# Designs tried in a protein design run: peptides against a protein of PDB entry 6GMG. Part 154

Target 1, 331 residues: chain A of PDB entry 6GMG
Amino acid sequence: DSDDRVTPPAEPLDRMPDPYRPSYGRAETVVNNYIRKWQQVYSHRDGRKQQMTEEQREWLSYGCVGVTWVNSGQYPTNRLAFASFDEDRFKNELKNGRPRSGETRAEFEGRVAKESFDEEKGFQRAREVASVMNRALENAHDESAYLDNLKKELANGNDALRNEDARSPFYSALRNTPSFKERNGGNHDPSRMKAVIYSKHFWSGQDRSSSADKRKYGDPDAFRPAPGTGLVDMSRDRNIPRSPTSPGEGFVNFDYGWFGAQTEADADKTVWTHGNHYHAPNGSLGAMHVYESKFRNWSEGYSDFDRGAYVITFIPKSWNTAPDKVKQGWP

## One batch from the design tools (peptide; made by RFdiffusion4, then SolubleMPNN)

Design b2_p11_5_s4 (from b2_p11_5, 6 letters changed)
Fold by OpenDDE base, seed 5:
Structure b2_p11_5_s4 (fold): chain B 331 residues (1-331), chain A 11 residues (1-11)
Amino acid sequence: as target 1 above (331 residues)
Amino acid sequence: PLYSKRNIEPP
């Protein structure tokens, strides 16, 4: 139970991290050691190192979502999400494919739908949109200027996002970012902000009024990206885990991975930071561990999840939680 | 999987 969650203690600002442990292509460490690395590498505001505050340590203690929370400055809202789905592959496999031995029809359809999502293309779409947003931000000193720039950029690229409603999360994302309005953040100046990316893994079969098969094996029609834009309607994501298919089986509600604003062009070389569970050093789960994974490791996901989304949000440029280059592990 | 996950929602 979450009742045994504990806030990690403060770490001295100048304490260096212990070496990370390599694990199946990932770099792993305990949460306290990640705090040490975070203070040395990611804590800088206006070029000055900062000790992770009690509030930030509290956020971090929530597990994988805590990593994204502390680095983005807000709990994920997931409103501006992107994915890529191969409709032709899906239709062809359903038509020409067959269930495996022992696989039910519902299980087959759920699996085919899951496999029809392309994580790399979804990530690429998010990066493309983030780049457009960053160009719109760089010379805009008020929201109106930002929106005008954004519309121009989209028109120049003939991007389907240009047709989104003004009330869309796409256009409202910046003004709905708390750090944009903070004096020590954006101070209502778009040019002081930058777009960043994180990813969420979750279960498609969350509708409690749907069939048991969809809850167990996935809803093939749920959380698909809109054609042209790649936008995913996340409004029905209520953090409900996959339903058990056998006695004693249990699934996790979600997984979050922090990417930030890395400039590495090769997706396979990008680093994703995430946690295993909430921090419970005195509980059965034990201390929280933080992982820095390559894209291959992150995008592989778990059987707990059949959807992946890549989400855009914003942070002040003065924060160093989303550097151009991220080094895996320590040293 | 490499590890057992148990993520929670904030209150």
Scores: peptide ipSAE 0.060, ipTM 0.772, DockQ to the pose 0.384
Fold by OpenDDE base, seed 3:
Structure b2_p11_5_s4 (fold): chain B 331 residues (1-331), chain A 11 residues (1-11)
Amino acid sequence: as target 1 above (331 residues)
Amino acid sequence: PLYSKRNIEPP
């Protein structure tokens, strides 16, 4: 299946993008044209525009995850993930609601659980934490200083994250970021790094030891955020797609959307960049397309997925893959 | 058209 993946060819550094095409409230373009935009807008290192390397083009060719990969500089590990779940709504709906006509109990519970997640609040939590982390990074020239700053910030805000273990993904995320340790990246200087956000959509029913119903309709108890912190344990996410409910039905393993570090306060106006599938111009799937979607379009997701997580990682400030302002489409 | 998605993991 992956045998027909092709690395997009290099694009001249000075080639301007063709106009994007409107599609379902999104801006859409073929991957080659996105490379052109990326080179003009996002490629800058230390203020200098750069051609997307062969390695980066190869990463990008992997589809939706490739967009996040090329912009974050690493394949997503998804360890520092946030979400928001309305426990009261969930309990109330289970108690007082009832399955729709033709809906099984398992299907009903899975649906209710999915609907009990608040994507906007999850995103807001991630942004809040990213802001705290960025403040902790600003004047820290070693990891110890960063961690001390972070703990102080959390204490000042009475944030439950202050109680996390030192080995938790929350405190270890920076040190585990390859670009932080690179000489041309952070060079082990936290003040040279900034927090960025991407999102992952995936299926909750991934436990092979659970019932078939959970694999088909979702596991209502899986991948819930911890109260107070909003942290989601992603250790059980193995990129297993939803099980088919009817013959011939198939589901996708995941979807990734890149947000970066936009400063737009209105969540609905934020832009999320994602791909449809791996690049297979000579295969059945065809050429990869890249979409720039508003939050409403991104957060809506697909029936393939019943969980959304908002993940924090880090990139060097010298990279322009996460600018304050992102313009949808081209021009 | 977006349902024709097939994403793969890195090698």
Scores: peptide ipSAE 0.056, ipTM 0.778, DockQ to the pose 0.465
Fold by OpenDDE base, seed 1:
Structure b2_p11_5_s4 (fold): chain B 331 residues (1-331), chain A 11 residues (1-11)
Amino acid sequence: as target 1 above (331 residues)
Amino acid sequence: PLYSKRNIEPP
């Protein structure tokens, strides 16, 4: 298919959003209306409301990844990712469970692996780590101070992340964040930055040298979190979709959901913002829609994906793209 | 679930 992606037009800074539409427990709106909401609620830089720039509108037009892109300020690198996997459940189910009627062994193993991930625990781990990082950032005015604070915090909590290499994504994430180095961003001052979270759904069976069954039904051993830390090696995620199991079947490459830095303690009440597809108002897909989903809606995912990761990155505190409270829909 | 998804990567 030809790339019929279009950048949404600019919206006047003072234009208020139309009401969102309830849809299957989530709030839905067209991308143009999301831009209006974004300008009213999330656009603030150093307390000043901003019109979404052409560049930001272009980023947004890419779909679900665009929502995370415009709010995080960079295309997702996914290097600092967390998940939770129940190894005992996995082994027990493989040993004592049975394939469903019509289910192949490979399909059974893939399903069992998928079900052995705990989305809530994965999300909680990411939030825990983000909190530790935020404490380390608070009074640090250079990277060395930040790293020292981080190590102290980890030691106090007896966290296995304290044993990570200095060059690991965990310790290098801040220095590798463009907005940290920007004059109007962090300006190389960690105390001006805060940790934020987004989530990625993707397919485990991406190894082209593996069996066709793994590509069709999942690779049970792929993208598991490391014990103790919860870190997921995302280096093998190449945005390859699930292989078709029948003629005419097709799957999507990924899904992204933006959480930011909400302080709501109840995971079920947190709001996740995501898009359905790239903006193609004149194409077959139509206009892009933006969804604000509760955690239960987001974490359910789709059959296209058998893995979920919760990723930490950083934004300047002067940005309001990750407020403490996110209201679902409009008004 | 009702969804229509086709996400693309930046060039």
Scores: peptide ipSAE 0.054, ipTM 0.776, DockQ to the pose 0.396
Fold by OpenDDE base, seed 2:
Structure b2_p11_5_s4 (fold): chain B 331 residues (1-331), chain A 11 residues (1-11)
Amino acid sequence: as target 1 above (331 residues)
Amino acid sequence: PLYSKRNIEPP
């Protein structure tokens, strides 16, 4: 399993990437080549190109989560997550709809719940909140000032997030970001930080105490966003994959996509970077590949997952892992 | 599209 994972070797700092190849509307490359691109495009600290460190390469080797890990600077905690759920659609479909031929009731309910999530609106909410946070960060030179600014911004917009507890991930996310406290990062100066976004796809039916049907077909009530805020309680996400419905069937534990801080207003034109699996060049899975997908491709997800969350975290502005514009592929 | 994924957690 994880025993065959290998850390990709170092790439020379000035080595240019080979061209990416198209793959179902995406740009695809092997992980080693992504490292080359990363060094040319995303590695900059204070405007200086950097070689990806062994530690960063190690992080990257973990697959899709590794892409988010290396670009965000920390393993995803997923504490500040947003989604959008159409409650009316859900209720209506449950009431007026019926299972498809051969579909169990549990399968029907799980499917209806999945279809009631709106990935685009979830992403939009996260971007909205990130924008508010960035405004609050801009002129704040200590955490207190940041929090005050944030509260003012929320009040001005009459945002329900203003009612969150001070201990909420919404307010504590910055202080809990390692790079914020690092000397070469934020150095405890909020104005040196910016909000960034990544997405996680995962399975809703993770409760071991629930029915087998929920584990197989989804838990319709799990991981819904709170009304008004759009916040998703991710505390029950234990990275448990969907249960198999037939012998030999297996599902993936999660998928992560890195967005960063792109300014493209059209969601459909935003680029999401993700990996297929951990790097195992000598194993059955093979070498890790990295994909740069448009939102349409990313948000489509897989049958392995019935939930999508859009998570906000922070990185230093001095990092170039979240540029305003992301170009898909190479060149 | 066809995919083969296994994403792992850190040790």
Scores: peptide ipSAE 0.076, ipTM 0.808, DockQ to the pose 0.409

Design b2_p11_6_s1 (from b2_p11_6 with P1S P2A)
Fold by OpenDDE base, seed 5:
Structure b2_p11_6_s1 (fold): chain B 331 residues (1-331), chain A 11 residues (1-11)
Amino acid sequence: as target 1 above (331 residues)
Amino acid sequence: SAPPPRNLPPP
């Protein structure tokens, strides 16, 4: 399957995009046209447009993860992930609810667990934490200063994250960001970096040692956020898709959506950029398409996935891959 | 709705 993947060709730096087309309430275009838009809008380093490099085009060709990859500068590690789970709703629905006609008990429990996650609250938590991190970064010229600022901010807000271990992904995330250490990136100066957000949709039933029912219908106990912090342990996410429930059925491994650092306060008005599949113009899947979706369209997800996480990482402030305002489509 | 994506991890 990977043999059909092709790296999109280079686009001239000054080539303007063709108009995007509407698709199910979102803007859609072919990957080559997204490269054109990216070069015009998101490619800037220190205020100068840049042609998308061959390496970046190769990253992009991997599909939805490629969109996040090219804009964040690294393959997603998903270590600093947040979600919101309504435990009371889950318990109440299990107690008072009933399986639908033809629905198995395992299917019912999996569905109820999925519905007990609140994508909007998960996103809001990630934005809250990103804001705290950005305040901690603003005047910190070394990692020690950043960490001190971060602890102070968390203490002032009485945030449970203040109790995380120093080795936690929360405190180590900046240190573990390649672009932070790069001379043309952060150059080890936290004040040159900013927090950004992307989202991942994936399947909960990934444990090969678990029951077939969990693999088919979800694991209700998997990938829940920790109380107080909202942190999700993503260590067991191995990009394993949902197991087929019928012969010939197949599911996708994951979906990624790029948000960046938009300042729009209304979650429903935020724009999420994602791809449909890896670029295979000569294969059965065809050319990769890129979508710019509103939050409603993104958060709806697919039946392939029963978990959503909102992940924080960092990019240099000199990059324009995460602007304050994102315009949907073209023009 | 649009078909679900088919995505690849890095090699």
Scores: peptide ipSAE 0.057, ipTM 0.777, DockQ to the pose 0.407; fails the geometry check
Fold by OpenDDE base, seed 3:
Structure b2_p11_6_s1 (fold): chain B 331 residues (1-331), chain A 11 residues (1-11)
Amino acid sequence: as target 1 above (331 residues)
Amino acid sequence: SAPPPRNLPPP
């Protein structure tokens, strides 16, 4: 129940975190302890450690999305999303594959579609694009210069993104970032910003006008990346969970994982930060826990979700919420 | 496996 959400209390700026606990290959801690870590490691603005504000603590309290929210500085809009889908695999499996025992045709098609997405390739595409954007940002002191640089970079790489419309989320993402316009943020200077990445897991079968089978077992045609660009149209993602397939079954609406701007080349060694649920210490869900997972643990997802997207947004370079290196757990 | 998250959209 949303009414049980509580904002975690402030933590003293100099309070060190308690050790994280191992949990299924992840580092786990309660939200209050994550705040302590965040203040020590990620809170820095212009090199100065900051206490997490009440507003930031409130954002964090929303759960997994709260982790991305506090670190990105805005609620995720998911407009610039990437994925990888193997169309040939999908077609071949549909043609040559068979439903499992007891599996309906709709279940089979939904499963095959889910399995045709490649999380690693989707992540790599987002990293590639983020790198291009960062190069375009580096010496650009106005938006026009940024856009010109971006187009040149894309042309040099023969990237299909060069053909996107000027109003595309790809080109409009920077101008639509609040921190870009803030005086203490980008101050309308692209060179003060950097691209960062987070991931969202969600359900494909969100169309209420579609068949019940699609809502229960997935919509094989929904949320596919565009060929060449890898862009996913997220406009139809309304945070609608999977429909129950049996009485008493319930699914959650989404999962968010924060990556930031880690430079680790090995995807399997990258760290993803996420929460289990909104903070409800006095409610049935209990206190929020924060997890730091390796990519393998993150990308595995849950049965609640059949889509994963990797989203690019921007933060000021003066923020330390997206460092080059992220250490799992504490100490 | 960790239980799936129950998250709230912003108000």
Scores: peptide ipSAE 0.066, ipTM 0.798, DockQ to the pose 0.406
Fold by OpenDDE base, seed 4:
Structure b2_p11_6_s1 (fold): chain B 331 residues (1-331), chain A 11 residues (1-11)
Amino acid sequence: as target 1 above (331 residues)
Amino acid sequence: SAPPPRNLPPP
């Protein structure tokens, strides 16, 4: 792979960031400046600032996924994903709606499916589940205690997740988190961990055995959340981009946004951190830029994507990559 | 809107 990706250089630990600039309602900066902010704000382990390591800078250089990677401590597996889909809206629109002028039937169906997802409700569901998990983590000093607490919490809330299989990503997510097992992380103590959230935008029409129309316009039946739980089966997401609909058209594979564990109750006031592309300062793409977007800006997405998922993972409480409050931009 | 990202999968 002619990957012209470059690892950003180290930044001095005490170097303060330059001011962010407004960009399309977002706060935007170059990746090197984000590293400076990250070191001042998010780098803390056990209350001490850390210089971003070479490994972390390498992760970050991968673009939007790199932002989630460096803050979560692992490459996103997307196994515990949530969304909200309005089945009634979908059915009604298909039945009563009509293709727009020049819109094919497949394009119409793909669009209607995309519009039947509710990003805000998907996010709310993930936050709800993360809250339940955080309560279950509290005072649980082994995995068995955590799982017992989790089941009790779900039962108390009459949550459909209580019926999930013990082998499901929902129950296995903690044990499959590398930082949970690390001595300086969770050290196998659930009470040292907290649930965090990131989001992924991607294309539904990834099945190579499907029709060309589905690859071009979306697969209306793909990546829908399970009723009651909101869980999305992400196993078929292989980072395959949308197929071109016209000559010379190209689409991007995915977008990732980092939320962490913000406590802001108003979704519109939450901050999502993401990157535009991998860092290629000497290449055609140029330097990577990092954006801190409000939820409205994040959830708007792009035509490249017709699905959004909100994913739960875990980080040690000793990390400050997911603070209760995130300030957009700098200062 | 901001241009869509070009992102890489892990090596």
Scores: peptide ipSAE 0.056, ipTM 0.788, DockQ to the pose 0.403
Fold by OpenDDE base, seed 2:
Structure b2_p11_6_s1 (fold): chain B 331 residues (1-331), chain A 11 residues (1-11)
Amino acid sequence: as target 1 above (331 residues)
Amino acid sequence: SAPPPRNLPPP
């Protein structure tokens, strides 16, 4: 019950974290200890450590989305999302493949669609775009300059994103970022901002007007990236979980993983920070735990989800929530 | 594997 959510208490600014624990190939800790780490490592504003505010602690308490929320400074809007889908693989598998024993046609199609997404290529596309955006930001002191730079970069790379509408999430993402407008953030200066990445796992079969089979087994046609750009229309993502296939079965609404702006070229070595559930220390779920996972652990996802998207947003360069290097665990 | 997260929507 959502009513069991509790905001974690404040941690002293000088309190060092306890060691993280290994968990399924990940580094794991309780949320309060993550707050301690966050204050030591990620809290810096203009080079100064900050105590996590009550508001930030409240955001964090919402679970996996809370990790992305506190580090990005806003609740994820997911508007600028990228993925990679192998259309040829999908078509070939549908044509030549067969349902497994006991697998329905809808289940087969849903599975094949899920397997046709390439998480690594999706992540790579987001990193590529973020890099282009960062170059466009570097010398831009107003939004117009940023947009001009961005268009030039895209033209030079012959990127299909150059054809996006001016009102598209791609071009509007910066102006729609609250921290860009904040005096202590970007102060409307693009050169003070940087692109960052997070990922969302979610269910494709969210259309209530669709067949029950799509809600249970996935919608093979939903949330595919546009050819050339890799953009995913996330407008139909309403955080609706997978429908139960059997009585008593329940699925989770979403998962979020924070990457930030790591410079590690090897995707497999990148660290993704995420939470297991909302903080309910006195409830059945218990205390929230935070995980720092390698890309393989993150990208595997769960049966609850059949889509992964890699989303770009922006934070002020003065924030240290997205450092070039992220160390897994503590110390 | 770790259990799937149970997350809340924004207030």
Scores: peptide ipSAE 0.055, ipTM 0.775, DockQ to the pose 0.405

